# Peptides against a protein of PDB entry 4LZF: the designs that were tried, part 150

Target 1, 155 residues: chain A of PDB entry 4LZF
Amino acid sequence: GGRLVVFPNGTRKELSADGQTVKVMFFNGDVKHTMPDQRVIYYYAEAQTTHITYPDGMEVLQFPNNQTEKHFPDGRKEITFPDQTVKTLHPDGREESVLTDGTIIQLNPDGSKVIQFNTGQREIHTADFKRREYPDGTVKTVYSDGRQETQYPTG

## One batch from the design tools (peptide; made by RFdiffusion4, then SolubleMPNN)

Design b2_p28_6_s4 (from b2_p28_6, 15 letters changed)
Fold by OpenDDE base, seed 3:
Structure b2_p28_6_s4 (fold): chain B 155 residues (1-155), chain A 28 residues (1-28)
Amino acid sequence: as target 1 above (155 residues)
Amino acid sequence: MEEVQKLIELRQELIKESEEFKKELAEE
């Protein structure tokens, strides 16, 4: 059968009958689960936050506002916001946000920005210009010096 | 995007609280 240990400080430790699952209930209300697959699940009672750590170094955070964060061993971070927007932070400094409507926003390490709209339009922001590309092939550019240029599609 | 920023700030506070709890547990 299972085993329960009660410590003098009020912390409780429950062991499964097979010894593969360990549950520690700390005196402050925090809970630690060690699972058979060696993942560790922390629940911080005051913060109402769940923190899962995996043997390979992956971490998953679940916040009370329904935000979730995945921290990958390669340094990549993936944030799922309550509205289901997904933001990926890459180790090279690139950031990508995917909105629920299909819009993709990319921020590059050099400060340039690319927005792929769900309408098929694309907008490119650089230090020198903002450019809007339309599905029909029209391209409108506003340069930093105030000049505006429109390129019309051929064919 | 203002709402996203607020969520990021909230997340940082929650992480801080979690770290404080980890510290308390390590001192026990």
Scores: peptide ipSAE 0.019, ipTM 0.530, DockQ to the pose 0.057; fails the geometry check
Fold by OpenDDE base, seed 4:
Parts: C-alpha cells; sequence; structure tokens
Structure b2_p28_6_s4 (fold): chain B 155 residues (1-155), chain A 28 residues (1-28)
C-alpha cells in the first residue's frame, strides 16, 4: 500500500503504492505533486496559484484570477488573460495578442505595430507612418510629417 | 491596456514567489 509520513512540523508526505506518485503537503498549505509522467505540480496556498513543471522544460502557471501562463522550452511565453485574450511573447522580442473578437495585434522588435482587425482591415504603425489597409484594396497612410496619402485599388 | 499591464505585473510577482519557493525546497 501507500505510505504516509508525517513530519513534526506538520508536513505530510504521501507515497503511492507503486512509488510513482509523491504528494507533499506542507505545513503552510502548499502542495507538491510529483506525477508518474514526471510533471511536478506546485500549489501555493497563499497565492492560490498552481505551477506545473514538465520534464521537457515546459512550465504552466495558473493564477486565481484565471490567468494562465505557459513557458515553452524555446523561450516563448503564452499568457491567457482572464478576458481570454492570448498574448504570445516570442524569443525574438515579437509580441502577438489575439483578442476574443479575432483581432490580432502584433508588436515587432523594431517597434512597429500591426493590427489585423476582424473586419479584414489592417493597420500598420511605424516610426514614419500609420497605414490603414482596407479589404477593397484601399490604403490610407498618414505620415509622421502630417502628409496623407490614399492609394486606390487598381482593377 | 492598463488592466493588462496590472495583470502582467501581478504575474511577475507570482513567478518570483514561485521561484523563491522552489529555491527554498532545493535548499532543504
Amino acid sequence: as target 1 above (155 residues)
Amino acid sequence: MEEVQKLIELRQELIKESEEFKKELAEE
């Protein structure tokens, strides 16, 4: 059968019969689970936060406000906010946010920003201009010097 | 954007706490 070890400080360690699952319940309410698949699940009682580490280097954080964060082995981070917006931080410095309405916001390492609206419109922000691209092919550009240009689709 | 920033900050704090906790466990 399983084993239970109770420490003087109140910490408890439970071992499964097969020895593949270990549960440590700390005196402060924190819990550590070591699973057969080598996942380690930390629960921080005070913060009400769950932290899962995987043998491949993946980490998952679950916060009490329903925010979830994934840390990928390649350095990418994915944050799911309470509103279900998903923000991805790439190792190259690029950030992408996907809104629930389908809008995608991309922040590039050079400081440029691209918004792909759910309507099919796209807005591009650079140091030199803001540009709005329309599904019909119309492009409106406002330059940093205040000049405006409209490009019309060619048939 | 302000709300998102607050959530990011909270996240960073919680990550730090998690790392500290792991460090403490490793030192036992």
Scores: peptide ipSAE 0.028, ipTM 0.545, DockQ to the pose 0.050; fails the geometry check
Fold by OpenDDE base, seed 2:
Structure b2_p28_6_s4 (fold): chain B 155 residues (1-155), chain A 28 residues (1-28)
Amino acid sequence: as target 1 above (155 residues)
Amino acid sequence: MEEVQKLIELRQELIKESEEFKKELAEE
């Protein structure tokens, strides 16, 4: 059968009969589950937050406001915000946000920004200009000096 | 943004606490 150990501080440790599952209930209400697949599930009672660690280095955080964070072993982080926007932080410094309407916002390590609108339009922000690309091939550029240029598709 | 920032701070605290706790458990 399973084993229950009660510590003097009130912490309780439950071991499954097979010894593959360990549940630690801390005196402060926190709970730690060690699973057969070696994932560890932390529940922080005060914060009402769940933190899952995987043996490959993957981590998942679940917050009470419905924000979820995934920390990948390669250093990538994926944040799902309460509004369901998904932000990905890449190890190279690139950031991508996918909005619920399908808009994609990309921040590049060089400081440039690319917005892919759900309409098929694309906007590129650099230190020198903002450029809007339209599905019809029209390109409008506003330079930092205030100059504007429109390029029309050659048909 | 304030809520997100608080959440980030909370996350950092929780990670730190988790790491400290893991260290304490490893030393016991």
Scores: peptide ipSAE 0.028, ipTM 0.548, DockQ to the pose 0.049
Fold by OpenDDE base, seed 5:
Structure b2_p28_6_s4 (fold): chain B 155 residues (1-155), chain A 28 residues (1-28)
Amino acid sequence: as target 1 above (155 residues)
Amino acid sequence: MEEVQKLIELRQELIKESEEFKKELAEE
């Protein structure tokens, strides 16, 4: 059978019969589960937050507002906001946000920004210009000096 | 308790980031 250890401070530790699952119920209401696959699941009672750590270094945070965050072993972070927008932060400084409507916003390490709209339009922001690309092949560029150029599709 | 505090701080940072991101989206 399983084992139960009760500590003087009120913390309780439960071991499964096979010893593969350990549940620690802390005196403050926090709970720690160690699973057979070596995942560790922390529940912080006051914050109502779940923190899962994986043996490969992956971490998953689940907040009570339905926000989730994944920390990958390579340093990448993926945030899923309550509205289900997903933002990925890359170790090289690149950021990418995917909206629920399909719009993608990319921030590059060089400071440039690219927006891929769900309409098929794309906008590129650099230090030197803003460029709008249209589905018909038209490209409009506004340069930082105020100059404007329009490239028409080859018809 | 220290781990909990770190988590609270992380949560606050994420909330701030979410609010800033939503603000940026509203301004575009």
Scores: peptide ipSAE 0.029, ipTM 0.615, DockQ to the pose 0.023

Design b2_p28_7_s1 (from b2_p28_7, 15 letters changed)
Fold by OpenDDE base, seed 5:
Structure b2_p28_7_s1 (fold): chain B 155 residues (1-155), chain A 28 residues (1-28)
Amino acid sequence: as target 1 above (155 residues)
Amino acid sequence: SAELEAARKKAVEELQERVAALEAKTKA
């Protein structure tokens, strides 16, 4: 059978008969659960947060407000907000947000921004200009000097 | 083990604050 160890401080440790599952219930209410697949599930009682660590180095945080943060082994972080917006933080400093309406917002390390609207329009923001690209091929640019240019599709 | 988990708890709290700030920025 399994084993139960009770420590003087009130911490409890449950071991399965096969030794593949270990559950530690800390005196503060926190729980550490080691699973047969080698994932470790941490529950932080005060924060009401679940933290899962995987053998490949992936980490998943589940917060009480229904936010989820994934830390990938490559250094990428993916945050799912309660409204289901997904924001990805890339190791190079690039950020990408996917909104529930299908809009994609990219923030580049150089400070430029690209918005892909759900309408098929795209907007590019740089230090030099703001550009709107339309599905028909029309491109409107407002330059930092105030000049405006419209490029029409060729066919 | 308890000391190690306490250190992890602090890291999680810092992550919560960061995520909350990002959410606020996204919702503003």
Scores: peptide ipSAE 0.030, ipTM 0.593, DockQ to the pose 0.095
Fold by OpenDDE base, seed 3:
Structure b2_p28_7_s1 (fold): chain B 155 residues (1-155), chain A 28 residues (1-28)
Amino acid sequence: as target 1 above (155 residues)
Amino acid sequence: SAELEAARKKAVEELQERVAALEAKTKA
């Protein structure tokens, strides 16, 4: 059967009968599970935070405010905020946010910004201009020098 | 959000260090 070890400090260690699962219940309330698939699940009692590490280097953090962070082995991070906005941080510095309404906001390493609105409109921000693209093909550009240009769709 | 992430990472690292110390006591 399984084995239970109780340490003098109150920490408990449970070993499964097959030896593939180890559960450590620390005296401070923290819990560490080592799973057969080599995942390690740690629960921080005071912080009410769950931290899962995978053998491939993936990490998942679950915070008490319902924020979840995924740290991928390639350096990418995916953050699901309490409001359910999903933000992806790329290793190259590019950031993408997907809002609950379907709006996508892209921040590029060069400082440019692209907003894809849920209405189908697109807005592009660069050092030189701000451009709004409309679903009908109309494009409005405001240049940094104050010049404005409207391109009408070809009928 | 970046500051919040950094703060959380630091908090997790501190917690992991505490766990490592606790685990060392279970091996003694």
Scores: peptide ipSAE 0.075, ipTM 0.695, DockQ to the pose 0.060
Fold by OpenDDE base, seed 1:
Structure b2_p28_7_s1 (fold): chain B 155 residues (1-155), chain A 28 residues (1-28)
Amino acid sequence: as target 1 above (155 residues)
Amino acid sequence: SAELEAARKKAVEELQERVAALEAKTKA
């Protein structure tokens, strides 16, 4: 049989018969649940936030606004915003956002930015220029000094 | 256990603040 321990402060600890599941219900309403697969589910009652930790070092945060944050063992983070935009933060400092319309925004460690529009156009931002690439092969560049260059498709 | 809980709560709060800042940048 399982075991129930009730502490003087009102905290309750439930142990499964096999000892593989432990559920702690804290006096403040928080819950810590250790599962047979060794994942730990912590629920913060005041914040209405769920925090799951996995044996491999992965962590998942679920916020009351439907935002989800995943922390991977390699240091990568993936944030799903309430609007379903997905932002990935890489350990090297690169950031990628995938918008619901299919637009992809990449921020590079050097400060450059690349936007892949859902229209097939691409925009590149650097310290020296902004460049727009069109599906027809036209490329328009605006340099930081105000010069503008248009490269027309060969055809 | 109480100390670990407090530390974990603080960590989550710090993460929430960080996420809020990132969300603000995404909307701009």
Scores: peptide ipSAE 0.031, ipTM 0.595, DockQ to the pose 0.099
Fold by OpenDDE base, seed 2:
Structure b2_p28_7_s1 (fold): chain B 155 residues (1-155), chain A 28 residues (1-28)
Amino acid sequence: as target 1 above (155 residues)
Amino acid sequence: SAELEAARKKAVEELQERVAALEAKTKA
């Protein structure tokens, strides 16, 4: 059968009969589950946050505001915001946000930014210019020196 | 280990602060 250990500080430890599941209920209300698949589920009672660690190095954080963070073994992080925007942080410093309307925002390590709008328009931001590309082939560029250029689509 | 759990809690708290900062940026 299972075993329950109650410590003097009020912490409780429950062991399954097979010994593969361990539940620790800390005196502060925190809970730690060690599962047969070796994942560890920690619940921080004060923060109302769940932290799951996997044997491959994957980590998942679930916050009370419905934000979720996934930390991948390769160093990539994926953040799902309460509004369901998904932001990916890459190890190389690149950041990508996918908005619920389909807009994609890319921040590059060199400081450049690319926005792919759901309308098919694309905006490119660099140190030297801002460029707007339109679905009809029109391209408008505003340079940092104040020059403006419009390239019209070829018929 | 109680120390390890405390360290984890701190890491989560720091992460929450970072998350709050990220949320502030995305709401603007």
Scores: peptide ipSAE 0.032, ipTM 0.588, DockQ to the pose 0.091

Design b2_p28_7_s2 (from b2_p28_7, 16 letters changed)
Fold by OpenDDE base, seed 4:
Structure b2_p28_7_s2 (fold): chain B 155 residues (1-155), chain A 28 residues (1-28)
Amino acid sequence: as target 1 above (155 residues)
Amino acid sequence: DEELKKAREKSKEELKKKIEELDAKTAA
């Protein structure tokens, strides 16, 4: 059978018969599960937050507002917001948000921004210009000095 | 929502500290 250890402070530790599962129920209501696959599941009772750590260094956070965060071993973070927008933070400083409508917003380390609209249009924002690219190949650019340029598709 | 992200990251670090403290107490 399993083993139960009860600490003076009210914390309880349950060990499975095979020793592969450990459950710690802390006096404050927090729970820690160590699983056979070596993932560790923390539940913070006050914050109502679940934190899972994996042996490869992956971490998953689940917040009470339905936000979830995946922290990858390579430093990449993937955040699913309550509105189901998925934001990826890359180790190089690039950020990418994928909206539920399929729009993709990229923030680059140099401060430039690229929006890939669900319509197939793309908008590029730099220090020097704002550019709109259309599916037909037309490109409209508004430069910071007020100059405007239209490039028509070849064909 | 960058504000929400920052708040959650802060919370994560605070939670990690709590885990470490509780683990230390349990292991002793």
Scores: peptide ipSAE 0.023, ipTM 0.587, DockQ to the pose 0.063; fails the geometry check
Fold by OpenDDE base, seed 1:
Structure b2_p28_7_s2 (fold): chain B 155 residues (1-155), chain A 28 residues (1-28)
Amino acid sequence: as target 1 above (155 residues)
Amino acid sequence: DEELKKAREKSKEELKKKIEELDAKTAA
């Protein structure tokens, strides 16, 4: 059968009969639950935060404000904010944010920024210029020296 | 149980670090 161990400090350890499930209930309300699939679910009572670790190195954080973070084994991080904006941080330094309205913001390792608006317009920011691309094919560029250029669609 | 205590302390430190690494929302 299963076992229950109660420590003098109030911590409790529950083991399943097969030993594959282990639940530790700490005296302060924290809980550590080791599952048969070897994932570990840790609940921090004071912070009301859940931290799940997987045997492949994946980690998931769930915060009380409904923010969630996924830390992938390859170093990629995915943050879902309370408003459901999703930000992805890539190991190469690229960052991408997807807003709820469909706007996509990309920050590149070279410092450039690309905004894909939900209107179909795209804006490109570099050290040398800011460029706006319109759905009709028109492209407007404002250079760092103040010069402006407009390219009209060719059909 | 000293092992459980140490494991808990380590886990709390890891949580603290991860919380401090929280990223800010990016807007257009």
Scores: peptide ipSAE 0.028, ipTM 0.625, DockQ to the pose 0.147
Fold by OpenDDE base, seed 2:
Structure b2_p28_7_s2 (fold): chain B 155 residues (1-155), chain A 28 residues (1-28)
Amino acid sequence: as target 1 above (155 residues)
Amino acid sequence: DEELKKAREKSKEELKKKIEELDAKTAA
């Protein structure tokens, strides 16, 4: 069936009978597992971290603090924090965080920031102003010079 | 298998850097 190779340093290489699975157990406790679907699972014993690489170039990192990172082939990264906040880093520099309460925070490449609150309110931050949009259509703007403007909803 | 060992050590170093460069959570 399978084959086991034991190296003098204590590293072990296990091959499945079908040859589709290869498990390398390093002397330091690290593990490399090549799966039939061609993903490679690295376990780093000291860091207690799992790193999965997929044949399409996707990578998944699983950290001991329960943080998970997905690195997509297009350069996008998705980070799930221990508190279950999900942050997406886009190749164009845009960042989006989705909080557990449904709030969405967007950081744009131009430096502007948009917060979509779970209440339906939205706040826009630019170099020139901070603007709060309310569900009823009211818009309050505070400009960088301290001027304030209120726009009332139009029926 | 020294070649395999060396490859593994390089991968470990790369991962260590990734761990050190963890992105901070964004707050509202």
Scores: peptide ipSAE 0.026, ipTM 0.614, DockQ to the pose 0.132
Fold by OpenDDE base, seed 5:
Structure b2_p28_7_s2 (fold): chain B 155 residues (1-155), chain A 28 residues (1-28)
Amino acid sequence: as target 1 above (155 residues)
Amino acid sequence: DEELKKAREKSKEELKKKIEELDAKTAA
């Protein structure tokens, strides 16, 4: 059978009969599970937060406000916010947010920003200009010097 | 919410330290 160890501080450690599962119930209400697949699941009672670590370096955080974060071994992070916006942070510094309405916001390592609206319009922000592209092919550019240019569709 | 994100990252590091302390107490 399994075994139970009770520590003087009130912490309890349960080991499965096969030794593959370990559950530690800390005196403060925290819980730590070590699973057969080598996942480690932490529950922090005061913070009501769950933290899962995987042997490959993957980590998952679940917060009480329904925010979820995935930290991938390659350094990529994926955050699902309470409003269900999904933000991806790439190792190269690129950030991408996908809004619930389908709008995509991209922040590039060079500081430029691209917004792909669900309407088919696209807005590009650079150090030199802000540009709006319309589905009909019209392009409006406002340059940093205040100059404005409109390119009309041809054909 | 970038402020929330920063708070969560900080909390994660603090929680990690707390885990290490608690794990040391259960070493048997």
Scores: peptide ipSAE 0.025, ipTM 0.585, DockQ to the pose 0.062

Design b2_p28_7_s3 (from b2_p28_7, 16 letters changed)
Fold by OpenDDE base, seed 1:
Structure b2_p28_7_s3 (fold): chain B 155 residues (1-155), chain A 28 residues (1-28)
Amino acid sequence: as target 1 above (155 residues)
Amino acid sequence: MEELERARKEAVEELKKRVAELEAKTAA
């Protein structure tokens, strides 16, 4: 009950009997596969890249170097690097990287940076200072003018 | 169809370049 159409340029189109699955195999090796759930799987042969689009607007890119990029309908992007670092790009301009060692790096739209180390220490970078917070409550600040301040925990 | 898919392919290649640049900035 399915259909096969072969075009003069060598492109082939396969249609399932119910019409819910469509596979287009382009002459250059690229493939477009429409699934019953309406997701579309694009395979770019030369780039060896898979691009999945979902009916809700989600997109997933899979690159040959094992990087994966997800584009969410809300504008958020999530990139998984080959080393398994995950970077999230938020619509407001905030960026967050989660390293495999547990370190979290946050870049804020105002240019400030926050690093949450796996040791429990936190470092805050602004235009005016660099501040290190320790688990015991000690806070060390180096200001842009060269002044240094240490705040010791109370109690 | 073919023209549209070609345009998408080019966009994907541009995304690959962007991701590579972002990777270089991912450092503590």
Scores: peptide ipSAE 0.036, ipTM 0.611, DockQ to the pose 0.097
Fold by OpenDDE base, seed 2:
Structure b2_p28_7_s3 (fold): chain B 155 residues (1-155), chain A 28 residues (1-28)
Amino acid sequence: as target 1 above (155 residues)
Amino acid sequence: MEELERARKEAVEELKKRVAELEAKTAA
């Protein structure tokens, strides 16, 4: 019940009997596979990259270096690097990196940066200051003008 | 169809370059 179409250039198109699966094997080695769940899997042979598109607009890219990218319909992108660091790029320009040790680095659209260390310490960078917050409630601030301030925890 | 897929491949290659840059920034 399935069909096979062979084109003069060597491209092949396979259709399942139910028509729910379509596989195109291009002459260059690329493969496009449309699945019953309507996801489309494209394999770029030269780049050794897999690109999956979902009906809801989700896209997943798998690179040969083991990097994975998820492109969400809302414009958010999530990148899992080979070292397993996960970086999220938000549509508003905010970026968040989660390191394997649990450290979270946030870059905000205004240029400020927040680092949440796995130790419980937090560092905040702005145009005006760098601030270190400690688990005990101590806060140390170094201002851009050179002033330093220490705020001690409330007992 | 093949032209469209070619364009798609080119877009992915462009994305790879950008991702490499982001990776470098994250590693710094």
Scores: peptide ipSAE 0.036, ipTM 0.617, DockQ to the pose 0.098
Fold by OpenDDE base, seed 3:
Structure b2_p28_7_s3 (fold): chain B 155 residues (1-155), chain A 28 residues (1-28)
Amino acid sequence: as target 1 above (155 residues)
Amino acid sequence: MEELERARKEAVEELKKRVAELEAKTAA
C-alpha cells in the first residue's frame, strides 16, 4: 500500500503504493508533487506561485498577477506579461517583444534596435543613426552627428 | 518592466533555496 510519513515539524510526505506519485506538504504550506511522468510541481504558498519542472529541463512559472514564464532547455525564455505582451529572450542575446497591437520590438546582440510597427513602418536604431522606413519606400535617416537624409522610392 | 524582472528573478532563487533546505531536512 501507500505510505504516509509525518515529520516532527509538521511536514507530511505521501507516497503512492507504486512510488510513482509523491506529495510533500511542507509545514510552511508549500507543496511539492512528483508525478508519474516525472514532472515536479512546486506550489509556493506565500508567493502563490506555481513552478513546474519537466524531465527534459523545461520549466514553467505561473505568478499570481497572471505573468507566465517558460524556460526552455535550449536556454530560451518566454515571458508573458500581465498586459499580454510576450517577450522572448534568445540564447544569443537577442530579445524580441510582441505587443498586443502587433508591434514587434527587437533588440540585437550588437546593440541595434528594430521596431516593426503595426502600420507597416519600421524604425532602426544603431550607434550611427536612427532610420524610419515607410511602406511607400521612403527612408528617412537621422545620423548621430545631426545630419538628416531622405531617400525617395524608385519609380 | 526591468525592475519587475529583477525582483522576480531574486524571488525565484530565494524560493529554490528554501525548498532545498526543507528537502534536506526531509531526506537526512
Scores: peptide ipSAE 0.044, ipTM 0.679, DockQ to the pose 0.064
Fold by OpenDDE base, seed 4:
Structure b2_p28_7_s3 (fold): chain B 155 residues (1-155), chain A 28 residues (1-28)
Amino acid sequence: as target 1 above (155 residues)
Amino acid sequence: MEELERARKEAVEELKKRVAELEAKTAA
């Protein structure tokens, strides 16, 4: 059968009969659960945070405020915020946020920013200009020197 | 958002260290 080890400090370790499941219940309320699929589930009692590690290097963090973070083996991170905004952090430094209204905000490593509005308009921020692109093809640019330019659609 | 993210991440790393310490004491 399974085994139960009770340590003097109150920590308990439960092992399944097949040895594929191990549950450690620490005296402070923290729990470490090793599953047959080799994922490890950590529960931090005081912080009310769950941390799952997978054998492929994937990690999932669940915070008490309902924020969830997925840490991919390639270094990419996907954060679901309490407001359900999803932010992706790419290994190259690029960040993308998808808002619940469909707006997409991209932050580039060079400091530029692109906003794809749910209206179909796009706004581009660079060191040199702020540009608004409209669905009809109109483009309005305000340059850092104060110059303004409007490009009208063709056709 | 970024500040919250960083704070939570750091907190988790600290918690992981605590677990590691506890595991070391219960290793056998």
Scores: peptide ipSAE 0.052, ipTM 0.687, DockQ to the pose 0.063

